# Ledger of designs, part 104: peptides against a protein of PDB entry 9IZ0

Target 1, 345 residues: chain A of PDB entry 9IZ0
Amino acid sequence: ITCLGSNGHTYKQLVKGGNDDLRQDAVMEQVFEQVNGFLRSYRKTSQRNLSMRTYKVIPLALKTGVIEWVQDTIPLGEYLDSAHKVYHPKEWSLSTCRKLIAEKQMEDLETRLKVYDLVCRHYRPVFRHFFLESYADPVQWFTTQTNYARSTAVASVLGHVLGLGDRHGQNILIDKTSGEVIHIDLGIAFEQGKKLPVPECVPFRLTRDVVDGMGITGVEGVFRRCMEFTLETLRREEDSLLSVLEVLRYDPLFSWLISPLRRMKKQKMQLENFNQPESGNITTDASRDPKIQRNNVSGESEAERAILKVRQKLSSTLSVEASVGELIRIAQDPSYLALMFCGWS

## One batch from the design tools (peptide; made by RFdiffusion4, then SolubleMPNN)

Design b2_p14_5_s3 (from b2_p14_5, 11 letters changed)
Fold by OpenDDE base, seed 3:
Structure b2_p14_5_s3 (fold): chain B 345 residues (1-345), chain A 14 residues (1-14)
Amino acid sequence: as target 1 above (345 residues)
Amino acid sequence: SEKERKELLEFIFK
């Protein structure tokens, strides 16, 4: 819909209807606004204008809401698929890569690593071209690439701490004006992604293309340093952050459990994205893997477990540098990326 | 300008 604001400006808004509970997205955006308050109050993060980019979510009913249409954005996955065809026209298609990874999904780690390495050799990173194409001015190019690395660092720390997991390329928007990342569809938090058929095994998305967008320094430049300052801020504000999350423990509108419908929808999307054979009636026989014991863990016990997990991730047992170093290592580890739906790009 | 480049470098490396 297009709404006329009281200021005379027209705003495009996405109306989601039917199957998505936007209350979870709205709550996560409120958590990000509180975290942005902490980032603005701390000198090391404030000096760098570190923030999680937010968007407005207005839940209207259980399955209906209005989402702000973020103008001048592109989904990361849409850009990467388009750019890869332009810059590497002789390499494998995204469909070919997905098929090969899917065909080996049930194989051992060694076989999956061999297939992942093979896919990586035939599908090279291209995301550096986003900045090179979009910004002819060297100052704009370097500013935008820096904004990308900074925003990705903040989103990576928050993604780890809040357990958002690996964000697929359609859930990450790139702002074409600033180079900042915007995370959308926040319906999986607090490590709930580990309960998916294809588990989110990484703390955040740090694939080869995500790193290629950081330029020549990769993760060892602005990105690592901004992760360190963000984590230092969150450790300092641990009690404040935990107090915000405790409010959500008692919010009857916040689901600490993946709704069966969202789980089925994400399950179906993961299966459909792996199984692009031809237009045949794939009856998704929901093969009852019986090992997902529905521990009828009360929503309160999952909330308590989630808050305890956040506290553990904010622990000062390791230095900020050591903690960030380990997170970056795990997020780039082929042993995890080979298990992902799209770990090569 | 050299000033804008320096301000940018300070913005990035601060």
Scores: peptide ipSAE 0.022, ipTM 0.422, DockQ to the pose 0.013; fails the geometry check
Fold by OpenDDE base, seed 5:
Structure b2_p14_5_s3 (fold): chain B 345 residues (1-345), chain A 14 residues (1-14)
Amino acid sequence: as target 1 above (345 residues)
Amino acid sequence: SEKERKELLEFIFK
């Protein structure tokens, strides 16, 4: 929809209806705004303008709301599919790569690794071209690539700590003006991605294209250092962050569990959105969710487990550098990436 | 150490 503001400006708004928990998106955006407060208060993060990019979510009813249309953005996956056809026209199509991974999804790790390696050799990274083609000025190029690496570092730490799932290329927007990442569709959090039909087994998205966008240094330099400063800030503000999450424990509207129907629908929509040509109307058919009797007692126990996992991820048992080093290693490890859903690659 | 790495992996994925 397009709304006319009281200021005379027109605002494009996305009306989302159906089975998506816009309350979960709104709550996660509130958590990100609190974390952005911590990042602004700490010298090492404030000097770098580190923030999680947020968007406005206005819940109107239990299953409906208005989402801000983030202007001047492109989905990462949309850019990568287009750019790969331009820069590597002799390589495999994304559909071919996904098919090969999907055909081996039930096979052993060794077979899945061989297929993943084969796909990687026939589908090379291109995301560096986003910065090279969009910014002719070297200062703008360097600034936007730096903003991308910084924004991705913040999102990677927060994504790990809060256990954000469903981080496929359509749920990550790139701001064409700043180079920053905007994470959308926050409906899989607190490690509920591990409960998908194909479990998510990486802490955050650090695919070859996500790394290629960081430029010649890859993960080394801006990205790693910004992850370290972000994690240092979150460890410092652990009690404040946990207090924000405890408020959600008592919110009867918040769902700590992904419903079985939503789990199936998420991975199905990932497959369907890749097979449908560009024709417009996302008619989300309002399939009647069965009345899941939310036993309040089960929600509190899941909230407690989720908060405990956040506390564990913020533990000072390892240095910030060691913790970040291992997160980066795991997020890039082919033995984990080869186990991901074919639409995630 | 390889042991600390394994314990950390188990911790991150538990």
Scores: peptide ipSAE 0.000, ipTM 0.362, DockQ to the pose 0.023
Fold by OpenDDE base, seed 4:
Structure b2_p14_5_s3 (fold): chain B 345 residues (1-345), chain A 14 residues (1-14)
Amino acid sequence: as target 1 above (345 residues)
Amino acid sequence: SEKERKELLEFIFK
């Protein structure tokens, strides 16, 4: 739909109907706006205009809402699939790579590492080309690449702290005007990605293409320094951030758990990437998983665990530099990346 | 190619 704003401007909006509860996205966007307040108040982050890019989410009902159409954006995964075909037409297809990783999902770590390395050798990063092809002016090129590295750093720290899951290439938009990243589909938070059939084991998305977009310095420049400043700000504002999350503990509309429906949808998508023939009606009645029944841990106890885990991630036990260094290491470690869902790379 | 992929898989998993 197109709406006329009170300012006389027309805004394109996406009406999303479906099974996904947009209330979780709306709440996470409110948390991001609060964090953006902290980033604006702190000199080291404000001087760099560090922010999490937000978008407007208006939940209209349990299963319907209006999402702001972010103009001039492309999903990272859509760009990468198209660019890889252009720049590396002799390499493996994304479908071939995903199939290989999927076929070995049940194998040991050593086997999965060998497959991941093989896929990496036959599917090289291309995201540097986004900046080279989109920006003919060197100042615009440098500015947008810097904005990309900055926004990715903020999103990486905040995504780790809040335990954002499902950070696949379709849930990360690139703003073609600013180079900034926009994270969408925020329905997996507070480490609920670890409850997926293929558990998410990295703190944030730092794949080879995400690094390739940072330019010649990779992670060792704007990205690392902006992660450090962001984490320093969040540690300083720990009590303020925890107070915001405590308000959400009492919000009866906020779900601290992955919805059974979203979990089932992700399970189905993971199974469909296994070319297991449709052998008969294994209605894996998700209602019958006895592990779901045993954790009748009250929604309150899950909220308490989530808040405790945020506090633990903000701990000053390690320096900001050491903490960021370890996060960057883990996020790029093949031993973790090889365990991820086949659609992650 | 799918053939080269299969040969590479057979080489890595031998």
Scores: peptide ipSAE 0.000, ipTM 0.238, DockQ to the pose 0.038
Fold by OpenDDE base, seed 1:
Structure b2_p14_5_s3 (fold): chain B 345 residues (1-345), chain A 14 residues (1-14)
Amino acid sequence: as target 1 above (345 residues)
Amino acid sequence: SEKERKELLEFIFK
């Protein structure tokens, strides 16, 4: 929909109905706004303008609301599919690569690694071209690539700490003006991605294309340093962050658990969106969510366990550098990436 | 320009 604001400006807004828990998105955006406050308070993060890009979510009902249309953005996956066809027209299609990974999903790790390596050799990264094509001025090119690496670093730390899942290429927008990443569909948090039919096993998205967008230095530059500064800030503000999450423990509308129906539906919709041509009004029937008696006791125990995991991820047992080094290693490890859902690449 | 390069370097390394 397009709304006329009280300021006389027209705003495009996305009305989502039926499938997305926009209350979870709104709550996660509120957490990001608080974290952005912490990032502004510390010299190392404020000097770099480190922030999680946010968007406005207005929940109207249990599964309906209005989302701000983020102007001048493109989904990462949409750009990558288009760019790969241009720059590597002789390589395999994304659909072929996804099919091969999906066909081997039930096989052993060794077989899945061989398929993942084969796919990687026939589907090379292209995301560097986003910056090279979009910015003719070297200063603009370098600034936007730096903003991308910075925003990706913040999102990677927050994604790990808060246990964000479902970080496929359609749930990550690229701002064409700033080069910053915008994470959308935040309804899988607190490691609920590990409860998907294909469990998520990486801390954040650090695929070959995500790294390719960082330019010649890859992870070994702005990205690593900005992850370190972000994690250092979150460790300093641990009590403040945990206090924000404790408020959410008592929000009766917040779901610390992804419902079994939603788990099946998300991975099924990811498969169906790859197979359906443009036109399908998927009127997914609002089949009655069975009244899973939210035993309040189970929700509270899951919230406590989620908060405990956040605290554990903020532990100072390892240095910031060692912690970031291990996160980067795991996020790029083929043994983890080969286990991901076929839509992850 | 050297100024823009310096501002960029400061923007990167600050």
Scores: peptide ipSAE 0.024, ipTM 0.410, DockQ to the pose 0.013

Design b2_p14_5_s4 (from b2_p14_5, 9 letters changed)
Fold by OpenDDE base, seed 1:
Structure b2_p14_5_s4 (fold): chain B 345 residues (1-345), chain A 14 residues (1-14)
Amino acid sequence: as target 1 above (345 residues)
Amino acid sequence: VEEERKELAEFVYK
């Protein structure tokens, strides 16, 4: 929809109905705004303008709301699919790669690693070309690539700490003007991605294409350092961050648990969207989730477990550098990446 | 070029 603002400007808005927990998105965006406050308060993060890019979410009901239309963006997955066809026209299609991974999802780790390696050899990274194509000026190119690496670093730390799941290429927007990443569909948080039919096992998305967008230095440049400064800031503000999350513990509209129906539906819809040609019939199967009696006691116990896991991730037991080094290692480890859902990559 | 790279490096690495 397009709304006329009281200021006389027209705003494009996305009305989402039926399936997405826009209350979960709105709450996570509120957490990101608080974290952005912490990042602005510390010299090391403020000097770099480190922030999680946010968007406005207005929940109208439990499953309905209005989302801000983020102008001048493209989904990472949409760009990558188009760019692979242009730069590597002799390589395998994304659909072929996903099919091969899906056919082997029930196999052992050794078989899944062999399939993942085979796919990687026939589907090379291209995301560097986003910056090379979009910015003719070397200063703009370098600035936007830097903004990408910075925003990806912040999102990676926050994604790990808050346990964000479902970080597939359609849930990550790229701002064409700034090069910054915008994370959308925040309905999988606090490690609920581990409860999907194919469990998520990486701390954040650090695929070959995500790294390719960082340029020649890859993870060893701006990205690593900005992860370190972000984690240092979050460790300093641990009590403030935990206090924000404790407020959410008592929000009766917040869901600390993904419903069993949603778990099946997310990965099933990803498979169905890959098998359907572009006929935009979103069948609104209004399957009302039966009122699972939220035993309030179970919700509080899961909130407490989630907050305890956030605290554990902010622990100073390891240095910032050691913690970031281990996160980067795990996020790039083929033994974890080969276990991911075929629609995740 | 080197000064612009240094200013850009300072802008990026500050």
Scores: peptide ipSAE 0.010, ipTM 0.389, DockQ to the pose 0.013
Fold by OpenDDE base, seed 3:
Structure b2_p14_5_s4 (fold): chain B 345 residues (1-345), chain A 14 residues (1-14)
Amino acid sequence: as target 1 above (345 residues)
Amino acid sequence: VEEERKELAEFVYK
């Protein structure tokens, strides 16, 4: 839909209908705006303009709402698939890599690591080219690459703390003007991604292409330091952040559990992304519900458990540097990335 | 350009 604003500007808006509960996305955007307030209040984060990029979400009903159309963006996964074909035309296709990982999904970790390594050797990172192609001016190139590393660092800390898990390349937009990341489809939070058929097992997405976009310093430059400053700010504002989350405990519209519809949609998308349609009638007989025990953990008990996990992640038991170091290590660990749907890019 | 890049690098890295 295109709306005319009271200011005379036309705004493109995406109307989602049918099966998408936008209330989860709207709540997560409100949490990010509060966190952006904290990041503006402290010198170390404010001087670096650290923020989580947000977008407008207006839920209209249980399954209907309006989303801001983010202009001048591209999905990370769309850019990477296109760029890989240009820069590495002799390497394996994304479909070949996905097929090999899927064929070994039920194998042991050692076999999955061997397949992951093989895929990595035949599918090299390309995301550095986004900045090299888009910004001919050396100052713009450096600024946008820095903005990317900064925004990715903020999103990585928030992704860990709020349990957003591994964000797939279609849920991460890149702003073509600023180089900043924009996270979309925020309906899986508080580690509910671990309940997917392919579990999200990393604290945030830090794949080889995500790192390649940071340039020659990789994670050891702007990214690590901006993660440290972000985590330091969140630890200082622990009580404020927990108070925001406690309001959601009593919100009857907020679900601390992945909705059955979103779970089914994500399950289907994971399975469809593993199964390129070879034209075989795989009647997915939906009858094998894996009895994931519906422990009807009350929504209140899941909210309490989620808030306790946020508190635990904000613990000062380890230094900020040690905590960030461990998060970066885990997010890049081949033993986790080999278990992911697309951990190689 | 190089001075602005250096100032920006110092601003980013401080």
Scores: peptide ipSAE 0.007, ipTM 0.374, DockQ to the pose 0.013; fails the geometry check
Fold by OpenDDE base, seed 5:
Structure b2_p14_5_s4 (fold): chain B 345 residues (1-345), chain A 14 residues (1-14)
Amino acid sequence: as target 1 above (345 residues)
Amino acid sequence: VEEERKELAEFVYK
């Protein structure tokens, strides 16, 4: 929808209707705004302008709302598919790679690793070219690549702490002006990604292309240091963050559990979006969700478990450097990446 | 260090 603002400007807005919990997106955006407050108050994060990029979500009803259309953005997955065809035209198509991973999805880890390593040899990273193509000025190139590494670091820490799932290439936008990442479709949080048909087993998205976009240093330097400063800030503000999440425990409207139908639909829609040609309106047909009588008592117990997991992830038992070092290691580990859904790579 | 990494990996994935 295009709305005319009182200022005479036209704003594109996405009206989302259906089974997507726009209230979960709106709540997660409110949590990100609070976290952005903590990042602005702490010297080490404020000096680097560290923030989680947010977008406006206005819930209109239980299952309908208006989402801000983020201008000048591209989905990471859309850019990567186009760039791989340009820079590596002799390599395998993304569809071929996904097919090979999907065919081995039910096999053992050793077989899945062999297929993942084979795919990786025939589908090389290209995301560095986003910055090289878009920015002819060396200062703009360096600034945007730095902003990308910074925003990815904030999103990686916050995504791990809040247990954000469904971080496929279509749910991560790249801002073409700043190089910053914008995470969308926040409807899988608090480790509900582990409840998908193919469980998510990485703390955040750190695929080879996500690393290639950081430039020659990869994860070392800007990204690692910004993860450390972000985690240090969240550990300092643990009680404040937990107090924000505690308000959600008493929100009768917040869903701490992904519905079984939504679990199936998420990974199925990822497969279907690869088989449909570029035509037109995603009319998400409002399939009648059966009224699962959510006993309020079950929601409160799930909220308590989710808050406990957040507290555990903020634990100071390990140094910030050790915790970040392990998160980076695991997020890049082929033994975990080979277990991911074929739409993840 | 390696045991703490293994415990943290098990903790993050439990």
Scores: peptide ipSAE 0.000, ipTM 0.296, DockQ to the pose 0.024
Fold by OpenDDE base, seed 4:
Structure b2_p14_5_s4 (fold): chain B 345 residues (1-345), chain A 14 residues (1-14)
Amino acid sequence: as target 1 above (345 residues)
Amino acid sequence: VEEERKELAEFVYK
């Protein structure tokens, strides 16, 4: 839809109807705005204009809402799929890579590492081309690449601390004007991504293409330093951040658990990405409801565990530099990326 | 292409 604002400007808006609980997204955007307050208050982060890029979410009903249409954006995964076809037309298709990783999903780590390496050899990084194609002016190129590395660093730290899941290339938008990343579909938080059929094992998305977009320095420079400053800010504001999360503990509209519907939808999307329609009558006996072990862990106990995990991630036991170094290491580790649904790009 | 299909086949069937 297109709405006329009170300022006389016309805004495009996306109306989502269906099974997506936009209240989760709206709450996470409110947490990001509070964190942006902390980043503006701290000299090291404010001097760099570090922020989590936000978008407006207006939940209208339990399953319906209006989302701000983020203008001049592209999903990272859409750009990467298109760019790989242009720059590496002889390499494997994204569908081929996905198929191979899934076929070996139940195999041992050694087999999965071999498949991941094979896929990586036949699907090379291209995200550097986004900046080279989009920005003819060297100053604009450098500015947008810097903004990308900065925004990715903020999103990586905050995504780790809040345990944001579902960070695939379709849930990460790139602003074509600023180079900033915009995280969307925030309904998998507080490490609920580990409860998915393909568990999320990385703290944030730092795949080869995500790194390739940082330019010649990769993770070493703007990205690492901005992660350090962001984590330092969040550690200083720990009590403020925890107080914000404690308010959400008492919000009857906030769910600390992944909904069975979102889990099933993600399962189905994973399966549909593997089913090319071969015309075989596979009667999928849908009757095996996986016994949801309703561990009768009260919603209060899950909120308390989530807040405790946030506190643990903000612990000053390790230096900021050591903590960021370990997060970057884990996020790039093939032993974790090989376990992911799409760890190669 | 054909060599990559062979490497793929050898890897899927090993």
Scores: peptide ipSAE 0.000, ipTM 0.363, DockQ to the pose 0.038

